# Peptides against a protein of PDB entry 5D63: the designs that were tried, part 1

Scores and structures below are computed, not measured.

Target 1, 292 residues: chain A of PDB entry 5D63
Amino acid sequence: SLRRGIYHIENAGVPSAIDLKDGSSSDGTPIVGWQFTPDTINWHQLWLAEPIPNVADTFTLCNLFSGTYMDLYNGSSEAGTAVNGWQGTAFTTNPHQLWTIKKSSDGTSYKIQNYGSKTFVDLVNGDSSDGAKIAGWTGTWDEGNPHQKWYFNRMSVSSAEAQAAIARNPHIHGTYRGYILDGEYLVLPNATFTQIWKDSGLPGSKWREQIYDCDDFAIAMKAAVGKWGADSWKANGFAIFCGVMLGVNKAGDAAHAYNFTLTKDHADIVFFEPQNGGYLNDIGYDSYMAFY
Below, numbering starts at 1 at the first letter of every chain, in headers, positions and changes, except where a header shows other numbers.
Peptide ipSAE is a variant of ipSAE made for these designs: the mean of its two directions, with the distance scale d0 fixed at 1.0 Angstrom where the peptide's residues are scored. Compare it only between designs on the same protein; published cut-offs may not carry over.
The geometry check fails a fold that doesn't show the stated peptide or that is severely misdrawn somewhere.

## One batch from the design tools (peptide; aimed at target 1 G252 Y288)

Design b1_p13_1 (made by RFdiffusion4)
Amino acid sequence: TLDAAGKAAAAAA
Pose (drawn by RFdiffusion4):
Structure b1_p13_1 (pose): chain A 292 residues (1-292), chain P 13 residues (1-13)
Amino acid sequence: as target 1 above (292 residues)
Amino acid sequence: TLDAAGKXXXXXX
């Protein structure tokens, strides 16, 4: 089963993503194929998949930017029916916005079936051009047609996954305690994490004993990332990944506060120095506390 | 202070 999370959904035949055109929140805004840039935030192409209780392998798909849902127009089973963004809720009973998502016959990509119509999300004619039509279409679960096959590229981690990445890190103090604050996190590319640090004003902040020292920088960065999340996205039910750690050096005589993020493969943590914007695999301190 | 807390954490370990 596809896990709850945020996905960049890529056609298996051509490198086009599912894109809510112009990120528009208007009802009926077309969902189309569009090119993308790896290791960036693709602002119109992120989808929060919310599992439906007791309805196996079935989800709502909420565009992260617009807050609107993937909707098969009037639930028609006719091939070519429009797939658009539409207002809705995470746990709707409206079958126009319910999607059964299971692995295709290639075992890696998925097919997306409308719960009501039993038709599939289809990149019409396999068209790779920007703005290509995506429609509901007749199809089968097992066929190889790439027009109806999609890679769900996971862009978020659960809290359990973040905890696992931290636990595998070699720079954790024996007294370490972590404090989990949310359940699902959008993992940022370093390019975006850095842009938030720049835009927070922190690069210009001066170190001052106690009144604006390392704890102040770290907390400010976390707060800046939290503000960015709420100001940038309309969908609810997730948080942005940015941790704060307190650590102690090997000699046991100095402590430091700093931030952390995750690697691209989501398996490991990387430390971030808020006083200078640097990313480090070893910051010189072992973490005895973290909150994220 | 942060250094005190760090030293306490090192002693506990």

Design b1_p13_1_s1 (made by RFdiffusion4, then SolubleMPNN; from b1_p13_1, 4 letters changed)
Fold by OpenDDE base, seed 1:
Structure b1_p13_1_s1 (fold): chain B 292 residues (1-292), chain A 13 residues (1-13)
Amino acid sequence: as target 1 above (292 residues)
Amino acid sequence: SLDELGRAAAAAA
């Protein structure tokens, strides 16, 4: 089953992603095929999939940027029915906004079926051009039409997945306590994480004994990421991943506060030094406390 | 003296 999370949804046949045109929050905004750049944010192309309790494999899809939901116009079963962004809620009962998402016959891609109409999200004619029509279209779960097959590339982690990544890391102290602040986290590319760091003013901040030292830098970075998230996205129900750790060195004669994020595959953590913007696999400390 | 987290630092040998 598809997990709750944020996805970049890419067509299985052509290099096109499901895009909310101009990221607009207006009701009826077209959802279209659009080009994308790997390992970047792709602002209008991220979707929060929220599973519906007690309805198997069924989700709402909230556009992260606009905060609106994928909507089959009038819930029509006619081939060619528009798929648009529309206001909604995560746990709506409106079948126009409920999508059953399951593996296709190839076992790697997914198909997206409207719960009410039983039609499928279709990149019409497999058109790879920017602005290509995405519509509801007749189909079956077992057919191989790539116009209706989509890769769901997960761009987020749950708090449990983050916990697991931390637990695997060798630089965790025996007394470690972790504190979870949110349930689901968008994981940023390092380039974006670094840009937030730059924009925060931290690169020009002066280290001062106790009054503005390692903990202040680490907390300031987390605050900057939090604000960036709030300012960038209209959807709710997720956070931007940026952790804070307190650590002690092996000798026990020095302590440090620092940040961490997740690796590209989300399986491991990487440490981030907010005093210089460096990424490290070993920061020289074992964490006894984290919050993220 | 204090470390960077305000903890009492152990004396150096």
Scores: peptide ipSAE 0.232, ipTM 0.787, DockQ to the pose 0.138
OpenDDE base, seeds 2, 3, 4, 5: peptide ipSAE 0.231, 0.232, 0.214, 0.229; ipTM 0.784, 0.789, 0.790, 0.794

Design b1_p13_1_s2 (made by RFdiffusion4, then SolubleMPNN; from b1_p13_1, 4 letters changed)
Fold by OpenDDE base, seed 4:
Structure b1_p13_1_s2 (fold): chain B 292 residues (1-292), chain A 13 residues (1-13)
Amino acid sequence: as target 1 above (292 residues)
Amino acid sequence: SLNDAGRAAAAAA
């Protein structure tokens, strides 16, 4: 089944993603098809899928930017019924906002069925234009209609997945101890991560012995990412990935504090030096402690 | 304890 997480939801037929128009939090804001840029944030096109306990394959879909939920207007089963953003809660009982999400017959894409109406989220006419209508439409699970098939591209990792990525890295000390701070993490593209670093003022910060050295830079970066998350997104229930590590060199005579994030495929970590904004596969230290 | 070599060392990496 689909895991809890943040997804970019792309049509299987045309290069269009499910977009909350203008990222507006107003009730009734249209959800539309819109173009996207791979390996970018795509601000209005991220959805937190929250599984409903004891209801098989059923979720709410919260727009990360607006904090509102995917909503089938009046829960109507009529073909062409608008799908909009609407205020709600993650574990609502409102069937207008409950979506059964399962694999399509092709085994790679998903279909999104409204729990109450049993109609499917449909990119009307497969229109690839920006602002194209997305609506509830009649269908079946086994149909091949690409208007109702969606790829769920995972943009987040669980704490367990992050832990696994760290465990695969060769630059981890035998005494390593990790501390997990959150449950689900949006993973940023490096370009966005770098922009947060630039906006934090760290590029202009002066290294000073003990009073503002490696640990201060690393913690300041973590704080900057946290603040960016709080200021950028209205949805709750996730964090922005930015780790802090303490490491020791091979000789055992020097230690350093630095950051890390996940690679694009979420399989590995990459080290980030907050003193210069560099990304490195080997920072010259083996981590004995991390928190993220 | 941490012993940071400073900004110069970090920049060289």
Scores: peptide ipSAE 0.029, ipTM 0.706, DockQ to the pose 0.104
OpenDDE base, seeds 1, 2, 3, 5: peptide ipSAE 0.027, 0.027, 0.027, 0.026; ipTM 0.700, 0.691, 0.697, 0.694; seed 5 fails the geometry check

Design b1_p13_1_s3 (made by RFdiffusion4, then SolubleMPNN; from b1_p13_1 with T1S A4E K7R)
Fold by OpenDDE base, seed 3:
Formats: structure tokens, sequence, C-alpha cells
Structure b1_p13_1_s3 (fold): chain B 292 residues (1-292), chain A 13 residues (1-13)
């Protein structure tokens, strides 16, 4: 079954993603097909899938940018019914905003069925153009029509998945203690992570013994990412991944504070040095404490 | 916050 998380939802037939037009939070804003750039943030095309308790395979889909929800207009079962952004809540009982999401017949893509109407989210005519209509349309779970098949590219990790990635890393001290601050984390591309670092002013900050040293840099980076998250997204219920670590060198005579994020495949961590903006697989320290 | 074992961590003042 589909896990709670943030997804980039891509059509199985053409290189088009489910896009909330202009990221607008207005009720009735069209949801459309739009081109995307791989390995970028794709601002208007991220959706938080929240599973509904005691309703199998059924979710609300909250647009990360606007904080509004995918909504089938009037819950109509008519083919061609508009799919729009609309105000809502994560655990709504409104069937216009409830979506049953299960694997298609090909075993890799998903179909998105409205809970009430039993129609499916459809990229009308498989149109690959920007602004192409996305609508509710008649269908069945076993049909092979690519207009109604969607890849769910997971853009987030749970705290448990982050914990597992840390546990696999060879640069963890035997005394390691980790502390989990949130439940679900949007994982940023390095380019975005670096841009936040640049915008924070840290590249121009001067290292000063004790008064502004490694821990200050590392905490300032985490604070910058947190503020960026709050300023960038209207949806709630997730955080932006940016960890802080304290580590000790192999000789045991030096300690350091630094950041870390996750690799593109979310399987590993990569260390980030906030004093110079570098990404490293080995920062020269073994972590004895982290919070993220 | 919680530690990785699921225990509540004390808030820093």
Amino acid sequence: as target 1 above (292 residues)
Amino acid sequence: SLDEAGRAAAAAA
C-alpha cells in the first residue's frame, strides 16, 4: 500500500506531472498536466498523501505549496469533471477530496480513484502540453490506459527511514544517540540545500574560537532550513530534512559539529560542512549525537 | 522530541 508521504506524481504515458496551476490557494484552481525538471523541487507539483484511518488505500492529497486539497468538482461521476485545488483538511469526510490509490495492472504505476464517484484521475487525451486538462473519467482498475496511470515518486522520508539511513553509515560512533524531531521530511536536492546555505549568510560568516565556531554554523544552517520551509510551503504535517551531528575524530582528540542530509535515493546520508558548503561522504568524524 | 528508542527527550530551557 502507498505510504504517507510527499509525492511527485508523474503520468505513465508522457513526461507530465500533476500540477496545481500557479500554486494558487484559491478554491477551484485547476489541477493540470505540466512539464517538470528531474532532480529539482518542482514547487507546484508536490502532494502530501495522508492516509485515512480505517478506509483502505484511501488518502487526501494536499498540495504542498498551496495547502489546498485535490478535489473532484461537485463529486460528479461525469467523464470530464474538473479536478481542482480546494480548501480542506487532512482527515476530511468529504468524498470529493477522498482518493483511493492502488497499483495499476502494470504493477509499477498507480491509479487514483475518487472515493465517491469511483471515476479516475485522467490526463485527458494524454496531452503532454503545459496546462493540459486533468479530469475525473470513467475507468476500471485493470485497464491499461496510460491516461489514468501515475508514478508516485516519493520525495520524502519518514523518521524511521532517516534513522535506517543513519544506521547504515560507517561514520557513526559506538556511543551514538539520535533524536527525532519530526515524523516526515521533505528531502531537498543538493542544489536547493546549497541555495538555502548561500541565502543564510553563512558563506560570509567568520569562524571565531568558541563564540562562533562549528556548532554555531551547524545550528544556523538547520535554523535556515527550518525558516525556508516555513516561508515556502503552506501545507503542514511535514518538515524539511536537515540534520545536526556532533562527532569525534578517530584519534579521539578533536570534536566537530556539522550537518547532514540524505542522498537522492534516500538510502544513505551525506555530510554537509556549513563552514564551506561542501558535501562529503567522509567528514573525518564519527557521530556520537544527532538530531533531525 | 523523541530519541531513536521512542523515549521522550527533555526540552532545553
Scores: peptide ipSAE 0.029, ipTM 0.613, DockQ to the pose 0.043
OpenDDE base, seeds 1, 2, 4, 5: peptide ipSAE 0.027, 0.029, 0.027, 0.027; ipTM 0.612, 0.618, 0.607, 0.608; seed 2 fails the geometry check

Design b1_p13_1_s4 (made by RFdiffusion4, then SolubleMPNN; from b1_p13_1 with T1S A4D K7R)
Fold by OpenDDE base, seed 1:
Structure b1_p13_1_s4 (fold): chain B 292 residues (1-292), chain A 13 residues (1-13)
Amino acid sequence: as target 1 above (292 residues)
Amino acid sequence: SLDDAGRAAAAAA
């Protein structure tokens, strides 16, 4: 079953993603097919899937950028019914905004069925052009029509997944204690993470003994990422992944504070040195504490 | 306490 998380939703037939037009928060904003660039943010094309308790395989889909929800216009079962962004809540009972999401017959892609109408999210005519219509359309779970099949590329991790990634890393001290701050985390590409670091002013910050040293750099980076998240996205219920670690060197005579994020496949952590913007698989310290 | 004197030197280079 589909896990709670943030997804980039890509058509199975053509290189097009589900896009909220202009990222607008206005009710009735068209949801359309649009081109995308792999390994980038794709700002208007990220969707938070929130599972509905006690309703099997059913979710709301919140556009991360606008904070509005995928909505089948008037809940109509007619083929060609518009799918739009509309104000809502994560646990709404409005069937216009409830979507049953399960694997298609190919076992890799998903189909997205409106809970009320039982019609499916359809890239009309498989049109790969920017702005192509996405609509509710008649279908069945077993049909192979690629217009109604979608890959859910997971762009986030749960706190448990992050914890597991940390646990697999060889640079963790025996005394390690981790403190989880949030439940779900958008994982940024390194390019975006680096840009936030640059924009924070940290590259020009001067190291000063005790008054502005490693802990200040690491916490400032964490704060910068948090602020970037708050300023960039209108959806709630997730955070931006940026960890802080305290570590001790092998000799046990030095300790350091640094950051970390997750690798592209979300399976491992990579260390980030906020004093120079470097990414390292081995920062020279074993972590005895983290919060993220 | 934290001691990152060596790291600071490397970052400045």
Scores: peptide ipSAE 0.039, ipTM 0.717, DockQ to the pose 0.096
OpenDDE base, seeds 2, 3, 4, 5: peptide ipSAE 0.037, 0.037, 0.039, 0.026; ipTM 0.723, 0.724, 0.717, 0.715

## One batch from the design tools (peptide; made by RFdiffusion4, then SolubleMPNN; aimed at target 1 V248 G252; its pose is not in this set)

Design b1_p21_8_s4
Fold by OpenDDE base, seed 4:
Structure b1_p21_8_s4 (fold): chain B 292 residues (1-292), chain A 21 residues (1-21)
Amino acid sequence: as target 1 above (292 residues)
Amino acid sequence: MEEIRAKIAEARAALEAELAA
């Protein structure tokens, strides 16, 4: 079954993603096919899939940017019915906003069926152009039509996955204690993470003994990421991944505070030095504490 | 080490309190 998480949803037939037009939060905003750039944030094309308790394989899909939900207009079963962004809630009972998402016949892609109408999210005619119509359309689960098949590329990690990634890292001290602050984390591309760092003013910040040293830099970075998240996204129920660590060197005579994020494949962590913006696999310290 | 640890512990406590609220 599909896990709760943030997904970039790409058509199986053409290089087009499910896009909320202009990221608008207005009711009735068209959801359309749009080109995307790999390894980028794709602002209007991220969807939080929230599983409905006790309803198998059924989700709401919240656009991360707008905070609105994927909505089949009037819940109509007519082929060609518009799929739009619309205000809603994560655990709505409105069948217009409930989507059964299961594997297609190919075992890799998914189909997205409206819970009420039983029609499927369809990239009409497989049109790869920007702004191409996405609509509810008749179909079956076993049909191989790529117009109704979608890859769900997970852009987030659960707290458990983050914890596991940390646990696999060789630079964790035996006394390590981690504190998990959130349940689901959007993992940023390094370019975005770096841009937040740049925009924070930290590159121009002066290291000063005790009064503005390693811990201040690390906390300032986390604060900057947090603010960026709050300012950038209207959806709730997730955080932006940015950790803070305290570490001790091998000799045990020096300590450091630094940040960390996840690698692209979400399997490992990479250390980030907020004093210089560097990414390191080995920062020279073993972490005895983290919060993220 | 203790200076850093103490300072971050305070930050942690503050965050935990916020989450609990």
Scores: peptide ipSAE 0.014, ipTM 0.435, DockQ to the pose 0.133
OpenDDE base, seeds 1, 2, 3, 5: peptide ipSAE 0.014, 0.006, 0.012, 0.008; ipTM 0.435, 0.409, 0.435, 0.410

## One batch from the design tools (peptide; made by RFdiffusion4; aimed at target 1 D213 C214)

Design b1_p24_3
Amino acid sequence: SAAAAAAMAAKAKAEYEAKLAEFA
Pose (drawn by RFdiffusion4):
Structure b1_p24_3 (pose): chain A 292 residues (1-292), chain P 24 residues (1-24)
Amino acid sequence: as target 1 above (292 residues)
Amino acid sequence: SXXXXXXMAAKAKAEYEAKLAEFA
């Protein structure tokens, strides 16, 4: 089963993503194929998949930017029916916005079936051009047609996954305690994490004993990332990954406060120095506390 | 939650300053 999370959904035949055109919140805004840039935030192409209680392998798909849902127009089973963004809710009973998502016959990509119509999300003619039509279409679960096959590229981590990445890190103090604050996190590319640090004003902040020292920098960065999340996205039910750690050196005589993020593969943590924007695999301190 | 995050930020600042006082 596809796990709850945020996904960049890529056609298996051509490198086009499912894109809510112009990120528009208007009802009926077309969902189309569009090119993308890896290791960036693809602003119109992120989808929060919310599992439906007791309805196996079935979800709502909420565009992260617009807050609107993937909707099969009037629920028609006719091939070519429009797939658009539409207002809705995470746990709707409207079958136009319910999607059964299971692995295709290639075992890696998925097919996306409308719960009401039993038709599949289809990149019409396999068209790779920007703005290509995506429609509901007749199809089967087992066929190889790439027009109806999609890679769900996970862009978020659960809290359990973030905890696992931290636990595998070699720079964790024996007294370490972590404090979990949310359940699902959008993992940022370093390019975006750095842009938030720049835009927060922190690069210009001067270190001052106690009144603006390491703890102040780290907390400010976390707050800046939290503000960015709420100001940038309209969908609810997730948070942005940015941790704060307190750590102590090997000699046991100096402590430091700093931030952390995750690697691209989501398996490991990487430390971030908020005083200077650097990313480090070893910051010189072992973490005795973290909150994220 | 926001309240929990604020409480953890306060806790982190208090612990960090306490360590500096101890080592000093």

## One batch from the design tools (peptide; aimed at target 1 Y288)

Design b1_p25_1 (made by RFdiffusion4)
Amino acid sequence: AAAAAAAAAAAAAAAAAAALAAAIA
Pose (drawn by RFdiffusion4):
Structure b1_p25_1 (pose): chain A 292 residues (1-292), chain P 25 residues (backbone only)
Amino acid sequence: as target 1 above (292 residues)
Amino acid sequence: not in this file (backbone only, 25 residues)
């Protein structure tokens, strides 16, 4: 089963993503195929998949930017029916916004079926051009047609996954305790994490004993990332990944506060120095506390 | 007044070092 999370959904035949046109919140805004840039935030192309209770393999798909839902127009089973963004809720009983998502016959890509109509999300004619129509279409679960096959590229981690990445890190103090704050996190590319640090004003902040020292920088960065999350996205039910750690050096005589993020593959953590914007695999300290 | 302020600052630094030693014990 596809796990709850945030996904960039890529057609298996051509490198077009599912894109809510112009990120518009208007009811009826077309969902289309569009090119994308890897290792960036693709602002109109991120979808929060919320599992439906007791309805196997079925989800709502909420655009992260607009807060609107993937909706099969009037639930029609006619091939070519429009797939648009529409107002809705995470656990709706409206079948126009319910999607059964299971692996295709290639075992890697998925097919997306409307719960009401039993038709599939289809990149019409496999068109790779920006703005190509995506529609509901007749189809089967097992066929190889790439027009109806989609890679769900996971862009978020659960709290259990973040905890696992931290636990595998070699720079964790024996007294380490972590404090988990949310359940599902959008993992940022370093380019975006750095842009938030720049926009927070921290690059210009001077170190001052106690009144603006390492703990102040780290907490400020975390707060800046949290503000960015709420100000940038309209969908609810997730958080942005940015941790704070306190650590101690090998000699046991100096402590430091700093931030951390995750690697692209989501398996490991990487430390971030908020006083200078650097990313480090070893910051010189072993973490005895973290909150994220 | 200056001697009392220096003694209060030294006590606060010692308390902070003890708290850190406890946290990593």

Design b1_p25_1_s1 (made by RFdiffusion4, then SolubleMPNN; from b1_p25_1, 7 letters changed)
Fold by OpenDDE base, seed 2:
Parts: C-alpha cells; structure tokens; sequence
Structure b1_p25_1_s1 (fold): chain B 292 residues (1-292), chain A 25 residues (1-25)
C-alpha cells in the first residue's frame, strides 16, 4: 500500500508530472501535465498523500504549494471530467476529493481512481506538452493504458525513516539520544539547502568565542530552513528536513555542533557544516545528540 | 567482581563524557 508522504507524480508513458497550474489556490484551478526537472523542487508538482482512516488504499492529495486538494469536478463519471485544485481538508468525506491509489498491473506504477465515480486520473491522449489536460476517464485496474499509470516518486521521509537513516550511520556515539520534532519531512536537494544557507547570511557571519560559535551557526541554519518552509508552502502537516547534531571527536577532547540532511535516496544522512557550507560524509565527530 | 568493575568504569566514563559535553566549541 502507498504510505503517507509527499510525492512527485510522474506519468508512466511520457516525461510529464501532475502539476497544479501556476500553483494557484483558487477553486477550479486546472491540474495539468507539465514537464519537470529531476532532482529539483518542482514547486507546483508536489502532493501530500494523506491516508483516510478505515478506508483501504484511499487518500486525499494536497498540493504543497497551494494548500488545495485534487478534486474531480462534480464527481462526474463522464470521461473527460476536469480534475482541479479545490479547497478541502485532509480527512474530508467529499468523494470528489477521495482517491483510491493502488498498484497497476505492471507492479511498479500506480493508478489513481476517484472513490465516488470509479473513474481514473488520465493524462488525456498521453499528451506530453505543458498544460496537457488531466481528466477523469473510464478504465479498469488491470488495463495497461499508460495514460492512467503514474509513478509516485517519494520526496519525503517519516520521522521513523529519518531515525533509521541516522541509526545506520557509523558516526553516531554510543550515548546518542535523538529527539523527533515532526512526523513527515520534505527532503531538499543539496542545491536548495545551500541556497537557504546563503540567503540566511551565515556565510558572512563571524565566529566569536561562546557568543556566536558552532551551536549558534547550527541553530541559525535550522531556523532559516524553518522560515523558508513557512514562507514557501501553504500546505500543513509536514516539515522541512534540517537536523542539528552535537558530536564529540574521537579523542574525546572536543565537541562540535553541526547540521545534517538526508541523501538523495533517503537511506543515509550527510553532515553539513554551517560555518562554511560544506557537505561531509565524515565531519570528524560522533553524534551524541540530535533534534530534527 | 569483574562485572562490578566494568560497570563502575562505564559509569565513570559516561559521567566524564556528560560533563565534557556541557561545553561545546
């Protein structure tokens, strides 16, 4: 079954993603096929899938940028019915905004069925052009039509997945204690993470003994990421991944505060030095505390 | 006992580590 999380949803037939046009929060904003750039944010193309309690394989899909939900217009079962962004809530009972998402017959892609109409989200004619129509269309779960098959590229991690990634890292001290602050985290590309660091003013900040040293840099980076998240996205129910660690060196005669994020595959962590903007697999310290 | 000595050593090490970790650079 599909897990709760943030997804980039890509057509199985052509290089097109499900896009909320202009990221608009207006009711009735078209959801369309649009080109995307791998390993980037793709601002209007991120969707939070929230599972509905006690309804098997059924979700709402919230656009991260607009905070609106994928909606089948009037819940109509007619082929070609518009799919739009519309105001809603994560646990709505409105069948226009409830989507049953299960694996297709190929075992890798998913199909997205409207709960009420039983029609499927369809990239009409498999059109790869920007702004191509996405609509409800008749179909079956076993049909191999690529117009109705979608890859769900996971762009977030749960707190449990983040915890597991930390636990696998060799640079964790035996006295390690982690503190989880949120439940689901959007994982940023390093380029975006670095840009937030640059925009924070930290590259020009002066290290000063105790008054503005390693912990101040690390906390300032986390605060900058938090503010960036709040200013960039209208959806709720997720955070932006940016951790703070305290570590001790191998000799046990120095301690340091630093940041960390997740690797592209979300399986491991990478350390980030907020004093110079460097990414390191080994920062020279073993972490005894983290919060994220 | 060897077990008691090991436990005492571990406790002392943990206490020293904790004290050091109260100050970071």
Amino acid sequence: as target 1 above (292 residues)
Amino acid sequence: SAAAAAAAAAEAAAAAEAAFREMIA
Scores: peptide ipSAE 0.032, ipTM 0.483, DockQ to the pose 0.039
OpenDDE base, seeds 1, 3, 4, 5: peptide ipSAE 0.031, 0.029, 0.016, 0.032; ipTM 0.547, 0.574, 0.575, 0.487

Design b1_p25_1_s2 (made by RFdiffusion4, then SolubleMPNN; from b1_p25_1, 9 letters changed)
Fold by OpenDDE base, seed 1:
Structure b1_p25_1_s2 (fold): chain B 292 residues (1-292), chain A 25 residues (1-25)
Amino acid sequence: as target 1 above (292 residues)
Amino acid sequence: DEAARAAERAAAEAAARAAFAAMIA
């Protein structure tokens, strides 16, 4: 079954993603096919899938940017019915906004069926052009039509997944304690993470003994990421991944505070030095504490 | 002792900062 998380949803037939037009939060905003750039944020194309308790394989899909939900207009079963953004809640009972999402016959892609109408989210005619119509359309689960097949590329990690990534890292001290602050984390591309760092003013910040040293840099970076998240996204129920670590060197005679994020495949962590903006696989310290 | 390790930051951070800069260069 599909896990709760943030997804970039890409058509299985053409290089087009499900896009909320202009990221508008207005009710009735068209959802359309649009090109995307791999390894970037794709601002209007991120969707938080929230599983509905006790309803198998059924979700709401919240657009991260607008905070609105994927909505089948009037819940109509007519082929060509508009799919739009509309105000809603994560655990709504409105069948216009409930989507059953299961694997397609190919075992890799998913189909997105409206809970009420039983029609499927369809990239009409497989049109790869920007602004192409996405609509409800008749179909079946076993059909091979790529117009109704979607790859769900996970852009987030659960706290458990983050914890597992940390546990696999060789630079963790035997006394390590991790403190989880949130449940689901959008993992940023390094380019975005770096841009937040630049915009924070940290590159120009002066190291000063005790009054503004490693812990201040590390906390300031985390705060900057948090603020960026709050300022960038209207959806709730997730955080932006940025960890803080305290570590001790192998000799046991020096300690440091630093940041970390996850690798692209979400399987490992990479260390980030907020004093210089560097990414390192080995920062020279073993972490005895983290919060993220 | 984690508290003791944390206190070591006061003595070692300046050197670490320079080292990290070199690693990135």
Scores: peptide ipSAE 0.018, ipTM 0.541, DockQ to the pose 0.044
OpenDDE base, seeds 2, 3, 4, 5: peptide ipSAE 0.008, 0.025, 0.006, 0.005; ipTM 0.462, 0.500, 0.324, 0.324; seeds 2, 3 fail the geometry check

Design b1_p25_1_s3 (made by RFdiffusion4, then SolubleMPNN; from b1_p25_1, 20 letters changed)
Fold by OpenDDE base, seed 1:
Structure b1_p25_1_s3 (fold): chain B 292 residues (1-292), chain A 25 residues (1-25)
Amino acid sequence: as target 1 above (292 residues)
Amino acid sequence: SAEEEEERRRREEEEAKRRFAELIA
């Protein structure tokens, strides 16, 4: 089954993603097909899938940017019914905003069925143009029509997944203790992560003994990422991934504070030095403490 | 036991915290 998380949802037939037009939070804002750029933040095209308790394979889909939800207009079963952004809640009982999401017959893509109408989210005519209509349309689970098949590219990790990635890293001290601060994390591309670092002013910050040293840099980076998240997204229920680590070198005669993020495949961590903006697979320290 | 393991981890964490304060430059 589909896990709770943030997804970029791409059509299986054409290079188009499910996009909330202009990222508008207004009720009735069209959801449309739109082009996307891989390995970037596609601002209007990220969706938080929240599983409904005790309802198999059923979710709400919250647009990360607008904080509104995917909504089948009037819950109509008519082919061509508009799919829009609309105000809602994560655990709504409104069938207009409940979506059953399961694997398609090809075993890789998903189909998105409205819980009430039993129609499917359809990229009408497979139109790859920006602003192409997305609508509810008649279909079946076993049909191979790519207009109704979607790849769910996971853009977030659970705290458990992050913990597992850390545990696999060879630069973890035997005394390691991790502290999880949130449940689900949007994982940023390095380019975005670096831009936040630049905008924080850290590149121009002066290292000073004790008063503004490694721990200050690392915490400042985390604070900058947190603020960026709060300022950028209207949806709730997730955080932006940015970890802080304390580490000791192999000789045991030096300690350091630094950041870390996840690799693109979310399987590993990469260390980030907030004093110079560098990404490293080995920062020269073994972490004995992290919070993220 | 689970309790003993938790206590062990707590002690190790305290030692690590002290180490940082002493070794950070």
Scores: peptide ipSAE 0.125, ipTM 0.688, DockQ to the pose 0.036
OpenDDE base, seeds 2, 3, 4, 5: peptide ipSAE 0.104, 0.112, 0.115, 0.125; ipTM 0.671, 0.674, 0.683, 0.702; seed 4 fails the geometry check

